# Peptides against a protein of PDB entry 4PAS: the designs that were tried, part 13

Target 1, 39 residues: chain A of PDB entry 4PAS
Amino acid sequence: SVNQASTSRLEGLQSENHRLRMKITELDKDLEEVTMQLQ
Target 2, 39 residues: chain A of PDB entry 4PAS as posed
Amino acid sequence: SVNQASTSRLEGLQSENHHLRMKITELDKDLEEVTMQLQ

## One batch from the design tools (peptide; aimed at target 1 T7 R9 E16 N17)

Design b1_p20_2 (made by RFdiffusion4)
Pose (drawn by RFdiffusion4):
Structure b1_p20_2 (pose): chain A 39 residues (1-39), chain P 20 residues (1-20)
Amino acid sequence: as target 2 above (39 residues)
Amino acid sequence: EELEENNEEIEEAEEEIEEL
């Protein structure tokens, strides 16, 4: 069952990776919008 | 930084599964 645990770990990390990439996309938007506001 | 760490953890989990 440690094999199934490893599979679940990878799937969870993939989910976390997507969450983080989505947050980066949002932050890049924020960087642009604040930069436009300041300039 | 969190994304880099997460990518390293994904690689490590793939290597572990391959060794299974």

Design b1_p20_2_s2 (made by RFdiffusion4, then SolubleMPNN; from b1_p20_2, 11 letters changed)
Fold by OpenDDE base, seed 5:
Structure b1_p20_2_s2 (fold): chain B 39 residues (1-39), chain A 20 residues (1-20)
Amino acid sequence: as target 1 above (39 residues)
Amino acid sequence: SELEASLSEIEKAKKELAAL
């Protein structure tokens, strides 16, 4: 149904949102490490 | 629908964030 397709799409977007949040956290850590190396 | 429009906007934002 349209509702099942919308739910599956939302679940896929929630999973991808989690992946992207983890990637942002990794980039923030890399920036912290670079900042520490420049001190 | 408004839901389909919202999902399309989230997918657009996802593409931008995925390029980071």
Scores: peptide ipSAE 0.051, ipTM 0.557, DockQ to the pose 0.081
OpenDDE base, seeds 1, 2, 3, 4: peptide ipSAE 0.049, 0.050, 0.049, 0.044; ipTM 0.544, 0.545, 0.539, 0.507

Design b1_p20_2_s3 (made by RFdiffusion4, then SolubleMPNN; from b1_p20_2, 12 letters changed)
Fold by OpenDDE base, seed 3:
Structure b1_p20_2_s3 (fold): chain B 39 residues (1-39), chain A 20 residues (1-20)
Amino acid sequence: as target 1 above (39 residues)
Amino acid sequence: SELQATESEIQQAQEELRSL
């Protein structure tokens, strides 16, 4: 149904959003380490 | 050296960014 397709798309977007937030956290850590080493 | 550590961290951050 249209509702099932919409729910499955939302679940896919939610899982991708979580993945991207984890990658941002790793990048923030790496940039903090680079910044500390440049001081 | 400190420079080698910095270069390694830059390379890691670049690879993680490319993997988004």
Scores: peptide ipSAE 0.062, ipTM 0.538, DockQ to the pose 0.024
OpenDDE base, seeds 1, 2, 4, 5: peptide ipSAE 0.061, 0.062, 0.062, 0.062; ipTM 0.529, 0.530, 0.531, 0.534

Design b1_p20_2_s4 (made by RFdiffusion4, then SolubleMPNN; from b1_p20_2, 11 letters changed)
Fold by OpenDDE base, seed 3:
Structure b1_p20_2_s4 (fold): chain B 39 residues (1-39), chain A 20 residues (1-20)
Amino acid sequence: as target 1 above (39 residues)
Amino acid sequence: SELQATESRIREAEEELRKL
Protein backbone atom coordinates (compact mmCIF):
# COMPACT_ATOMS: atom_id res chain seq x y z
CA SER B 1 0.00 0.00 0.00
CA VAL B 2 0.97 3.70 -0.25
CA ASN B 3 1.29 3.77 3.57
CA GLN B 4 3.60 0.71 3.60
CA ALA B 5 5.82 2.31 0.92
CA SER B 6 5.96 5.57 2.93
CA THR B 7 6.82 3.78 6.21
CA SER B 8 9.54 1.66 4.53
CA ARG B 9 11.04 4.85 3.01
CA LEU B 10 11.00 6.59 6.41
CA GLU B 11 12.70 3.59 8.08
CA GLY B 12 15.38 3.64 5.34
CA LEU B 13 15.97 7.38 5.84
CA GLN B 14 16.14 6.93 9.65
CA SER B 15 18.73 4.14 9.36
CA GLU B 16 20.81 6.21 6.91
CA ASN B 17 20.57 9.26 9.21
CA HIS B 18 21.89 7.13 12.10
CA ARG B 19 24.75 5.79 9.92
CA LEU B 20 25.76 9.32 8.88
CA ARG B 21 25.66 10.59 12.50
CA MET B 22 28.00 7.74 13.52
CA LYS B 23 30.41 8.76 10.70
CA ILE B 24 30.33 12.39 11.91
CA THR B 25 31.17 11.18 15.45
CA GLU B 26 34.07 9.13 14.03
CA LEU B 27 35.39 12.18 12.13
CA ASP B 28 35.17 14.36 15.25
CA LYS B 29 37.19 11.79 17.24
CA ASP B 30 39.78 11.41 14.45
CA LEU B 31 40.18 15.21 14.12
CA GLU B 32 40.76 15.42 17.89
CA GLU B 33 43.46 12.72 17.58
CA VAL B 34 45.16 14.60 14.70
CA THR B 35 44.99 17.82 16.75
CA MET B 36 46.75 16.12 19.69
CA GLN B 37 49.40 14.59 17.38
CA LEU B 38 50.17 17.99 15.79
CA GLN B 39 50.65 19.73 19.18
CA SER A 1 52.37 5.82 11.77
CA GLU A 2 49.38 6.61 14.00
CA LEU A 3 48.93 9.84 12.01
CA GLN A 4 48.76 7.92 8.70
CA ALA A 5 46.21 5.49 10.19
CA THR A 6 44.06 8.41 11.41
CA GLU A 7 44.27 10.14 8.00
CA SER A 8 43.09 6.88 6.35
CA ARG A 9 40.07 6.63 8.69
CA ILE A 10 39.20 10.28 7.97
CA ARG A 11 39.29 9.64 4.19
CA GLU A 12 37.07 6.55 4.58
CA ALA A 13 34.54 8.45 6.71
CA GLU A 14 34.49 11.38 4.23
CA GLU A 15 33.75 8.94 1.38
CA GLU A 16 30.81 7.50 3.37
CA LEU A 17 29.44 11.03 3.97
CA ARG A 18 29.61 11.79 0.20
CA LYS A 19 27.01 9.01 -0.35
CA LEU A 20 24.38 11.34 1.17
Scores: peptide ipSAE 0.068, ipTM 0.600, DockQ to the pose 0.034
OpenDDE base, seeds 1, 2, 4, 5: peptide ipSAE 0.065, 0.063, 0.064, 0.060; ipTM 0.594, 0.593, 0.590, 0.589

Design b1_p20_3 (made by RFdiffusion4; failed a check: too like the target's own chain)
Pose (drawn by RFdiffusion4):
Order: structure tokens, then sequence, then C-alpha cells
Structure b1_p20_3 (pose): chain A 39 residues (1-39), chain P 20 residues (1-20)
């Protein structure tokens, strides 16, 4: 069952990776909007 | 071993993204 645990770990990390990449997308948008506001 | 290498790669990638 450690093999199934490893598979679940990978899937969880893939979900986490997507969550982080979506946050980056949002932050790139914030960086642009604040930069436009300041300039 | 292949699965472990993939898990370690994603852990490093996700850490890099959290730091960014």
Amino acid sequence: as target 2 above (39 residues)
Amino acid sequence: QALTSRIEGLESENHHLRMK
C-alpha cells in the first residue's frame, strides 16, 4: 500500500502545482494593474 | 524509482513557485 500512497502523493502535488500556477497568474495581473496605476 | 523522481521533481517545483 506504500505504492498507492506514492501515487496519491504525486496526484496531490500536481493539484498543488496547479493551485500555485493559478496564483501566479493572478499575481502577474496584480503586478500589471498596480504598475499601470502607479505610472 | 521513476515515481519517486517525479514526486521529488514536483516538490522542488512547488517550493520554487511558493518562493516566487

Design b1_p20_3_s1 (made by RFdiffusion4, then SolubleMPNN; from b1_p20_3 with Q1S E11Q M19E K20L; failed a check: too like the target's own chain)
Amino acid sequence: SALTSRIEGLQSENHHLREL

Design b1_p20_3_s2 (made by RFdiffusion4, then SolubleMPNN; from b1_p20_3 with Q1S M19E K20L; failed a check: too like the target's own chain)
Amino acid sequence: SALTSRIEGLESENHHLREL

Design b1_p20_3_s3 (made by RFdiffusion4, then SolubleMPNN; from b1_p20_3 with Q1S E11Q H15Q M19E K20Q; failed a check: too like the target's own chain)
Amino acid sequence: SALTSRIEGLQSENQHLREQ

Design b1_p20_3_s4 (made by RFdiffusion4, then SolubleMPNN; from b1_p20_3 with Q1S E11Q H16R M19E K20E; failed a check: too like the target's own chain)
Amino acid sequence: SALTSRIEGLQSENHRLREE

Design b1_p20_4 (made by RFdiffusion4)
Pose (drawn by RFdiffusion4):
Structure b1_p20_4 (pose): chain A 39 residues (1-39), chain P 20 residues (1-20)
Amino acid sequence: as target 2 above (39 residues)
Amino acid sequence: VLEELEENEEEIEEAEEELE
């Protein structure tokens, strides 16, 4: 069952990766919008 | 966020190596 545990771990990390990449997309938008506001 | 992404990518690589 450690094999199944490893598979679940990978899937969870993939989910976390997507969450982080969606947050970067949002932050890039924030950087642009604040930069435009300041300039 | 970028540091957490880098760490997450390393963990993914390690998890793929463990499955192999």

Design b1_p20_4_s1 (made by RFdiffusion4, then SolubleMPNN; from b1_p20_4, 9 letters changed)
Fold by OpenDDE base, seed 2:
Structure b1_p20_4_s1 (fold): chain B 39 residues (1-39), chain A 20 residues (1-20)
Amino acid sequence: as target 1 above (39 residues)
Amino acid sequence: VRKRLEETQSEIEKAKEELA
């Protein structure tokens, strides 16, 4: 059904959104580590 | 990454609207 398709799409988008947020956190941590090593 | 995050957030809002 349309609602089932929309729900599945929403859940997929939420999962990807979470993954991207985690990636940003990882990159921020990596950047901090590099910055510390350069000091 | 940030650009894609913004895109997914926008798509999430559209999907929520579709379900409302």
Scores: peptide ipSAE 0.499, ipTM 0.872, DockQ to the pose 0.970
OpenDDE base, seeds 1, 3, 4, 5: peptide ipSAE 0.495, 0.496, 0.493, 0.494; ipTM 0.871, 0.871, 0.870, 0.870

Design b1_p20_4_s2 (made by RFdiffusion4, then SolubleMPNN; from b1_p20_4, 9 letters changed)
Fold by OpenDDE base, seed 3:
Structure b1_p20_4_s2 (fold): chain B 39 residues (1-39), chain A 20 residues (1-20)
Amino acid sequence: as target 1 above (39 residues)
Amino acid sequence: VRKRLEETQKEIEEAKRELS
């Protein structure tokens, strides 16, 4: 039970970390596009 | 375009804070 709680928490944190990294990548791409429009 | 740049930069910084 203790191990199940720990593994479930880790999986949740890993999923959130992945989601946030993907969001940052998308926003960086949007920033690049806006920068290109300024040129 | 300047407004869009500022908004995008703000969203990037917010996402980075949540990641850390």
Scores: peptide ipSAE 0.067, ipTM 0.641, DockQ to the pose 0.052
OpenDDE base, seeds 1, 2, 4, 5: peptide ipSAE 0.061, 0.059, 0.060, 0.060; ipTM 0.634, 0.629, 0.631, 0.630

Design b1_p20_4_s3 (made by RFdiffusion4, then SolubleMPNN; from b1_p20_4, 9 letters changed)
Fold by OpenDDE base, seed 2:
Structure b1_p20_4_s3 (fold): chain B 39 residues (1-39), chain A 20 residues (1-20)
Amino acid sequence: as target 1 above (39 residues)
Amino acid sequence: VRERLEATEKEIKEAQERLA
């Protein structure tokens, strides 16, 4: 149904959003480490 | 080290652009 498709899409987007936020956090920590290595 | 910095900054930007 249209509702099932919309719900599945939303759940997929929420999952991907969470994954990307976690990846950004990881990369921010890598950036911090590199910055410290430059000092 | 500078190359790692530039690569990491690029990856952060790309991840932010994909953020829903």
Scores: peptide ipSAE 0.048, ipTM 0.612, DockQ to the pose 0.057
OpenDDE base, seeds 1, 3, 4, 5: peptide ipSAE 0.033, 0.023, 0.039, 0.041; ipTM 0.559, 0.478, 0.582, 0.604

Design b1_p20_4_s4 (made by RFdiffusion4, then SolubleMPNN; from b1_p20_4, 10 letters changed)
Fold by OpenDDE base, seed 5:
Structure b1_p20_4_s4 (fold): chain B 39 residues (1-39), chain A 20 residues (1-20)
Amino acid sequence: as target 1 above (39 residues)
Amino acid sequence: VRERLEQTESEIKKAQQELS
């Protein structure tokens, strides 16, 4: 159904959004570590 | 990564509107 397709899309987007947020957190931590090492 | 995050947030809002 249309609702099932929309729900599946939403769930996929939410999953990707979460993955991206986790990646940003990882990269921010890595950047902090590099910055600290350069100081 | 941040650009794609912003895109997904926009698309999430659209998808939520479609379900309402």
Scores: peptide ipSAE 0.564, ipTM 0.892, DockQ to the pose 0.970
OpenDDE base, seeds 1, 2, 3, 4: peptide ipSAE 0.560, 0.564, 0.561, 0.562; ipTM 0.891, 0.891, 0.891, 0.891

Design b1_p20_5 (made by RFdiffusion4)
Pose (drawn by RFdiffusion4):
Structure b1_p20_5 (pose): chain A 39 residues (1-39), chain P 20 residues (1-20)
Amino acid sequence: as target 2 above (39 residues)
Amino acid sequence: ELEENEEEIEEAKEEIEENE
């Protein structure tokens, strides 16, 4: 069952990777919008 | 955080391959 545990770990990390990448997309938008506001 | 998560993904892939 440690094999199944490893598979679940990978899937969970893939979910986390997507969450982080979606957050980066948002932050890039924030950086642009604030930069435009300041300039 | 993303870099750490990508390293953890690679490590998890290696562990699965070793188990196989």

Design b1_p20_5_s1 (made by RFdiffusion4, then SolubleMPNN; from b1_p20_5, 11 letters changed; failed a check: too like the target's own chain)
Amino acid sequence: ELQASTSRIEQAKEELEKLS

Design b1_p20_5_s2 (made by RFdiffusion4, then SolubleMPNN; from b1_p20_5, 13 letters changed)
Fold by OpenDDE base, seed 4:
Structure b1_p20_5_s2 (fold): chain B 39 residues (1-39), chain A 20 residues (1-20)
Amino acid sequence: as target 1 above (39 residues)
Amino acid sequence: ELEASTSRIQQAQQELQELQ
């Protein structure tokens, strides 16, 4: 149904948004480590 | 390790670019 297709699309976008947020968190940690090593 | 952190940053930047 249109509702099932919309729900599955939203779940896909939510999972991808979570993946993106995890990559941002990884970048922030690695930037902190680099900053600490350069001090 | 600075080299390892730099490599992970570059990889994560590439992965973020592929997702946009």
Scores: peptide ipSAE 0.098, ipTM 0.664, DockQ to the pose 0.033
OpenDDE base, seeds 1, 2, 3, 5: peptide ipSAE 0.097, 0.097, 0.095, 0.096; ipTM 0.660, 0.660, 0.659, 0.660

Design b1_p20_5_s3 (made by RFdiffusion4, then SolubleMPNN; from b1_p20_5, 16 letters changed)
Fold by OpenDDE base, seed 3:
Structure b1_p20_5_s3 (fold): chain B 39 residues (1-39), chain A 20 residues (1-20)
Amino acid sequence: as target 1 above (39 residues)
Amino acid sequence: SLQASTSRIQQAQAELQRLQ
């Protein structure tokens, strides 16, 4: 149904959003490490 | 290490560009 397709798409977008947030957190830590080594 | 962190940053930047 249209509702099932919309729900599955939302769940996919929510999982990708979570993955991207975790990647941003990793990058922030890597940038912190680089900053500390350049000081 | 500086080299390892720099490599991860570059890889993640390329991944983010692919998703846009």
Scores: peptide ipSAE 0.119, ipTM 0.696, DockQ to the pose 0.034
OpenDDE base, seeds 1, 2, 4, 5: peptide ipSAE 0.118, 0.117, 0.119, 0.119; ipTM 0.691, 0.689, 0.694, 0.695

Design b1_p20_5_s4 (made by RFdiffusion4, then SolubleMPNN; from b1_p20_5, 11 letters changed)
Fold by OpenDDE base, seed 1:
Structure b1_p20_5_s4 (fold): chain B 39 residues (1-39), chain A 20 residues (1-20)
Amino acid sequence: as target 1 above (39 residues)
Amino acid sequence: DLEASTSRIEQAKEELERLQ
């Protein structure tokens, strides 16, 4: 149904959003480490 | 290095922004 397709799309976007937020946090930590090495 | 780390963060931020 249209509702099932919309729900499945939202769940997919929510899971991907969470994955990307976790990846940004990892990269921010890597950037902090590199910044410390440059000081 | 700093430039490569910055580029990877910006790419991830742009992909996240497309979902918001």
Scores: peptide ipSAE 0.043, ipTM 0.601, DockQ to the pose 0.054
OpenDDE base, seeds 2, 3, 4, 5: peptide ipSAE 0.039, 0.033, 0.038, 0.041; ipTM 0.584, 0.540, 0.579, 0.588

Design b1_p20_6 (made by RFdiffusion4)
Pose (drawn by RFdiffusion4):
Structure b1_p20_6 (pose): chain A 39 residues (1-39), chain P 20 residues (1-20)
Amino acid sequence: as target 2 above (39 residues)
Amino acid sequence: SLEERIEALEDENHHLRERI
């Protein structure tokens, strides 16, 4: 059952990866919008 | 192979958190 645990760990990390990358997309949008506001 | 993939993805997610 440690093999199934390893599979679940990978899937969880893939999910986390997506969450982080979506956050980066949002932050790049924020960086642009604030930069436009300041300039 | 699976454990190597998990470690590489953990490192990648760590760098993504640092970037945020």

Design b1_p20_6_s1 (made by RFdiffusion4, then SolubleMPNN; from b1_p20_6, 8 letters changed; failed a check: too like the target's own chain)
Amino acid sequence: SLTSRIEGLQSENEHLREKL

Design b1_p20_6_s2 (made by RFdiffusion4, then SolubleMPNN; from b1_p20_6, 7 letters changed; failed a check: too like the target's own chain)
Amino acid sequence: SLTSRIEGLQSENHHLRELL

Design b1_p20_6_s3 (made by RFdiffusion4, then SolubleMPNN; from b1_p20_6, 10 letters changed; failed a check: too like the target's own chain)
Amino acid sequence: ALTSRIEGLQSENEHLRKKL

Design b1_p20_6_s4 (made by RFdiffusion4, then SolubleMPNN; from b1_p20_6, 8 letters changed; failed a check: too like the target's own chain)
Amino acid sequence: SLTSRIEGLQSENQHLREQL

Design b1_p20_7 (made by RFdiffusion4)
Pose (drawn by RFdiffusion4):
Structure b1_p20_7 (pose): chain A 39 residues (1-39), chain P 20 residues (1-20)
Amino acid sequence: as target 2 above (39 residues)
Amino acid sequence: EVLEELEENEEEIEEAEEEL
């Protein structure tokens, strides 16, 4: 069952990777919008 | 901080693939 545990770990990490990448998309938008507001 | 967390997550994914 350690094999199934490893598979679940990878799937969880893929999910976390997507969450982080969606946050980076957001932050890039924030950087642009604030940069435009300041300039 | 979010970019560091992503980097660490990518390294964990590579480790998990090696384990599989």

Design b1_p20_7_s1 (made by RFdiffusion4, then SolubleMPNN; from b1_p20_7, 10 letters changed)
Fold by OpenDDE base, seed 1:
Structure b1_p20_7_s1 (fold): chain B 39 residues (1-39), chain A 20 residues (1-20)
Amino acid sequence: as target 1 above (39 residues)
Amino acid sequence: DVRKRLEETQEKIKKAQEEL
């Protein structure tokens, strides 16, 4: 149904949003490590 | 090597931006 397709798309977007937020946190940590190595 | 670590981080940022 249209509702099932919309729900599945929302779940996919929520999972991708979570993955991207975790990737941002990883990159922030990598930048902190590089900054510490420049001091 | 701090330059190598910076280049690796910049490449990770570029790949993450391609995934948006």
Scores: peptide ipSAE 0.064, ipTM 0.652, DockQ to the pose 0.045
OpenDDE base, seeds 2, 3, 4, 5: peptide ipSAE 0.058, 0.064, 0.059, 0.059; ipTM 0.657, 0.649, 0.662, 0.658

Design b1_p20_7_s2 (made by RFdiffusion4, then SolubleMPNN; from b1_p20_7, 11 letters changed)
Fold by OpenDDE base, seed 2:
Structure b1_p20_7_s2 (fold): chain B 39 residues (1-39), chain A 20 residues (1-20)
Amino acid sequence: as target 1 above (39 residues)
Amino acid sequence: SVRSRLEQTQQEIEKAKREL
């Protein structure tokens, strides 16, 4: 149904958004570790 | 960038929610 396709698209976007947030957190941690090593 | 794609996906999510 149209509603099922719309829901599946939303779930896909939400999962991608979550993955991107987790990737930002990982990169921020890596940056902090490098910053600490330079001090 | 990762941040630009995050902002884009957030906008697409809000659009998709209004179309449900």
Scores: peptide ipSAE 0.615, ipTM 0.905, DockQ to the pose 0.957
OpenDDE base, seeds 1, 3, 4, 5: peptide ipSAE 0.614, 0.615, 0.614, 0.615; ipTM 0.905, 0.905, 0.905, 0.905

Design b1_p20_7_s3 (made by RFdiffusion4, then SolubleMPNN; from b1_p20_7, 11 letters changed)
Fold by OpenDDE base, seed 2:
Order: structure tokens, then sequence, then C-alpha cells
Structure b1_p20_7_s3 (fold): chain B 39 residues (1-39), chain A 20 residues (1-20)
């Protein structure tokens, strides 16, 4: 149904959004490590 | 960028939620 297709699209976008948030957290940790090495 | 794509996906989520 149209509603099932819309729900599946929303779930896909939510999954991608979560992945991107996790990537930001990873990059923040990488930046912390680099910052510690430069001190 | 990761940040730009995050902002884009957030806007797409808000649109998709209004279509339900």
Amino acid sequence: as target 1 above (39 residues)
Amino acid sequence: SVRSRLEQTQQEIERAQKEL
C-alpha cells in the first residue's frame, strides 16, 4: 500500500540518520585522539 | 559532508512524517 511504502521510506531515512549520528560520534573520538597526541 | 547529509536526512524525515 502507499502507507506501507511511506513507512518503509521513513524507516530507511531514520536508519540512515542514525548511521550518520554514529559517524559523527566516531569522528569526535578520532578528533579527541588527535588532540591528545598534539598535547 | 556528514553534517550536511544529516541535516538533509532530518528534513526528509520531517517531510515523510507529514505524508503519513
Scores: peptide ipSAE 0.633, ipTM 0.907, DockQ to the pose 0.915
OpenDDE base, seeds 1, 3, 4, 5: peptide ipSAE 0.630, 0.631, 0.632, 0.632; ipTM 0.907, 0.907, 0.907, 0.907

Design b1_p20_7_s4 (made by RFdiffusion4, then SolubleMPNN; from b1_p20_7, 9 letters changed)
Fold by OpenDDE base, seed 2:
Structure b1_p20_7_s4 (fold): chain B 39 residues (1-39), chain A 20 residues (1-20)
Amino acid sequence: as target 1 above (39 residues)
Amino acid sequence: SVRERLEETQKKIEEAKKEL
């Protein structure tokens, strides 16, 4: 149904949003570690 | 080295930007 297709699309977007947020957190930590090594 | 880690981090940033 149209509702099922919309729900599955939302779940996919939520999963991708979560993955991207985790990637940002990883990159922030990597940048912090590089910054500490420059001190 | 610090330079290599910076280069690796910059590469990861550019890869992540392609996914946005």
Scores: peptide ipSAE 0.057, ipTM 0.623, DockQ to the pose 0.045
OpenDDE base, seeds 1, 3, 4, 5: peptide ipSAE 0.053, 0.056, 0.042, 0.056; ipTM 0.608, 0.621, 0.568, 0.619

Design b1_p20_8 (made by RFdiffusion4)
Pose (drawn by RFdiffusion4):
Structure b1_p20_8 (pose): chain A 39 residues (1-39), chain P 20 residues (1-20)
Amino acid sequence: as target 2 above (39 residues)
Amino acid sequence: LEELEENEEEIEEAEEEIEE
């Protein structure tokens, strides 16, 4: 069952990777919007 | 970005473990 555990770990890390990439997309938008506000 | 880099390393390690 350690094999199934490893598969679940990878799937979870993939989910986490997507969450983080989505957050970066948002932050890039924030950086642009604040930069436009400041300039 | 640091958290993403660490997560990518953890994904690679999990893939290597599955392959072994």

Design b1_p20_8_s1 (made by RFdiffusion4, then SolubleMPNN; from b1_p20_8, 11 letters changed)
Fold by OpenDDE base, seed 2:
Structure b1_p20_8_s1 (fold): chain B 39 residues (1-39), chain A 20 residues (1-20)
Amino acid sequence: as target 1 above (39 residues)
Amino acid sequence: MKELEATEQEIQKAKEELKK
């Protein structure tokens, strides 16, 4: 069904969104560490 | 973070309604 395809796409986008948020958090931590080392 | 969680709950509810 069109609704099932749309739901599956939404689930994929949600999982990618979560992955990207986790990556941002990791990058923020890495940036903080680098910044601290440069001080 | 709370606003994001609320949005996710709304999305899940909408999915359930569309399955009916």
Scores: peptide ipSAE 0.051, ipTM 0.451, DockQ to the pose 0.141
OpenDDE base, seeds 1, 3, 4, 5: peptide ipSAE 0.039, 0.035, 0.023, 0.026; ipTM 0.438, 0.431, 0.304, 0.401

Design b1_p20_8_s2 (made by RFdiffusion4, then SolubleMPNN; from b1_p20_8, 11 letters changed)
Fold by OpenDDE base, seed 3:
Structure b1_p20_8_s2 (fold): chain B 39 residues (1-39), chain A 20 residues (1-20)
Amino acid sequence: as target 1 above (39 residues)
Amino acid sequence: MSELEATESEIEQAKKELAS
């Protein structure tokens, strides 16, 4: 049904959002380490 | 610098994922 397709899409977007937020946290840590080494 | 290059590659990959 249209409702099942919409809920499945929402769950996919929620999981992708979480994955991207975790990647941003990882990149922030990596940039901090690179910055310290360049000083 | 290898670590800088790796971080830049990860940023470009993350941008691609966000835009898709």
Scores: peptide ipSAE 0.032, ipTM 0.575, DockQ to the pose 0.047
OpenDDE base, seeds 1, 2, 4, 5: peptide ipSAE 0.030, 0.030, 0.031, 0.031; ipTM 0.577, 0.569, 0.571, 0.579

Design b1_p20_8_s3 (made by RFdiffusion4, then SolubleMPNN; from b1_p20_8, 11 letters changed)
Fold by OpenDDE base, seed 1:
Structure b1_p20_8_s3 (fold): chain B 39 residues (1-39), chain A 20 residues (1-20)
Amino acid sequence: as target 1 above (39 residues)
Amino acid sequence: MSELKATESEIEQAKRELAE
């Protein structure tokens, strides 16, 4: 159904959103570490 | 980050309500 297809797409986008948020957190940590090493 | 988690929970709740 159209509703099932929309739900599956939303779940995919939610999973990708979570993955990207975790990646941002990792990059923020890496940036902080590099900044500390340069000081 | 906490606000985005709250909105995600609201989305999941709305999905359940539409499935009923």
Scores: peptide ipSAE 0.042, ipTM 0.470, DockQ to the pose 0.153
OpenDDE base, seeds 2, 3, 4, 5: peptide ipSAE 0.038, 0.041, 0.047, 0.045; ipTM 0.394, 0.406, 0.430, 0.419; seeds 2, 3, 4, 5 fail the geometry check

Design b1_p20_8_s4 (made by RFdiffusion4, then SolubleMPNN; from b1_p20_8, 11 letters changed)
Fold by OpenDDE base, seed 5:
Formats: structure tokens, C-alpha cells, sequence
Structure b1_p20_8_s4 (fold): chain B 39 residues (1-39), chain A 20 residues (1-20)
């Protein structure tokens, strides 16, 4: 049961980690676009 | 992202081995 709970938590953290990394990439692209528009 | 995918594959393999 402890191992199952730990596994479920790990899977949740892995999914969130992936989501956050994708969001960082999107924000970096948006920032680049804004910077280009201001120049 | 490719490095993340590689590590995820290793983690999933380790989980399977532990469950076996």
C-alpha cells in the first residue's frame, strides 16, 4: 500500500513536470514574439 | 525533452521490475 501510494504520487509529479516544461517553452516563445514586435 | 523521455523510460522499467 505504501509503495502503491508512492507510485501514484510519482506518476502525478511526472505528469505535472512535463506540463510545466511545456508551459515554460510556450512562455519563452511568447516572450520572443513580444520582444520582436517591440523592436 | 528527449532526456526527460529517456529517464521516464528507465523509471517505468524500474517500476515494472519492482512490481514483478
Amino acid sequence: as target 1 above (39 residues)
Amino acid sequence: MEELKATESEIEQAKRELAA
Scores: peptide ipSAE 0.045, ipTM 0.471, DockQ to the pose 0.124
OpenDDE base, seeds 1, 2, 3, 4: peptide ipSAE 0.043, 0.026, 0.034, 0.018; ipTM 0.459, 0.401, 0.468, 0.366

## One batch from the design tools (peptide; aimed at target 1 D28 L38)

Design b1_p21_1 (made by RFdiffusion4; failed a check: too like the target's own chain)
Pose (drawn by RFdiffusion4):
Structure b1_p21_1 (pose): chain A 39 residues (1-39), chain P 21 residues (1-21)
Amino acid sequence: as target 2 above (39 residues)
Amino acid sequence: NHHLRMKITELDKDREEVTMQ
């Protein structure tokens, strides 16, 4: 069952990766919007 | 203006930290 545990770990990390990439997308939008507001 | 520049610095930092994660 350590094999199934490894598969679940990978899937969980893929999910975490997506969450983080979505957050970077939002932050890039924030950086642009605040840059426009400042300039 | 100072407040917005500080906000940009915080956003850059947050982005770096999320990229590292």

Design b1_p21_2 (made by RFdiffusion4)
Pose (drawn by RFdiffusion4):
Structure b1_p21_2 (pose): chain A 39 residues (1-39), chain P 21 residues (1-21)
Amino acid sequence: as target 2 above (39 residues)
Amino acid sequence: ELLEEKLKLLEELSQKFEEAV
């Protein structure tokens, strides 16, 4: 069952990766908007 | 006052990056 545990770990990390990539997309938008507001 | 407002925006943006990290 350690094999199934490894598979679940990978899937979980993939989910986490997506969550982090979505957050970077939002932050890039924030950086632009604030930069526009400041300039 | 304008410099304080701009500083506040930069601090809020920095806080968002710190929370993401």

Design b1_p21_2_s1 (made by RFdiffusion4, then SolubleMPNN; from b1_p21_2, 14 letters changed)
Fold by OpenDDE base, seed 3:
Structure b1_p21_2_s1 (fold): chain B 39 residues (1-39), chain A 21 residues (1-21)
Amino acid sequence: as target 1 above (39 residues)
Amino acid sequence: EEEKKKEELIKKLQKKLEELK
């Protein structure tokens, strides 16, 4: 149904958003580590 | 060794940034 296609698309976007948020958190941590070493 | 560690961390950051695009 149109509703099933829309819900599956939303779940895909939610999963991708979560993946991107986790990558940003890791980047923040890695940047902090580099920053401490450059001090 | 310290400079090499910094370079590897920068490369890791660059790789993760490209994977975000």
Scores: peptide ipSAE 0.117, ipTM 0.679, DockQ to the pose 0.569
OpenDDE base, seeds 1, 2, 4, 5: peptide ipSAE 0.111, 0.111, 0.112, 0.111; ipTM 0.666, 0.670, 0.669, 0.664

Design b1_p21_2_s3 (made by RFdiffusion4, then SolubleMPNN; from b1_p21_2, 14 letters changed)
Fold by OpenDDE base, seed 2:
Structure b1_p21_2_s3 (fold): chain B 39 residues (1-39), chain A 21 residues (1-21)
Amino acid sequence: as target 1 above (39 residues)
Amino acid sequence: SEEEEKEKLIKELTEQLKKLQ
């Protein structure tokens, strides 16, 4: 159904958005650690 | 409608993903 297709698309986008946000947080932490080691 | 709200959120999340890629 249209509602099943939209729901599955939404869930896929929500999961990928969460994954990318977590990856940004990890990269920000790694950048902070490198920055502290260079000071 | 619930379907219109889902399609709005899909559009918003799709635009956010394009900024992160």
Scores: peptide ipSAE 0.095, ipTM 0.641, DockQ to the pose 0.020
OpenDDE base, seeds 1, 3, 4, 5: peptide ipSAE 0.034, 0.036, 0.095, 0.034; ipTM 0.408, 0.446, 0.641, 0.407

Design b1_p21_3 (made by RFdiffusion4; failed a check: too like the target's own chain)
Pose (drawn by RFdiffusion4):
Structure b1_p21_3 (pose): chain A 39 residues (1-39), chain P 21 residues (1-21)
Amino acid sequence: as target 2 above (39 residues)
Amino acid sequence: HLRMKITEKDKDLEELTMQLQ
């Protein structure tokens, strides 16, 4: 059952990866909007 | 790596917000 645990770990890390990449998308938008507001 | 990239972007936004204030 350590093999199934490893598979679940990978899937969880993939989910976490997507969450982080969506957050980067949002932050890039924030950087542009604030830059426009400042300039 | 992605968490560090988010930290960098948060710092950039903090600096820009301070300038704007």

Design b1_p21_3_s1 (made by RFdiffusion4, then SolubleMPNN; from b1_p21_3 with H1S K9L D10E D12E; failed a check: too like the target's own chain)
Amino acid sequence: SLRMKITELEKELEELTMQLQ

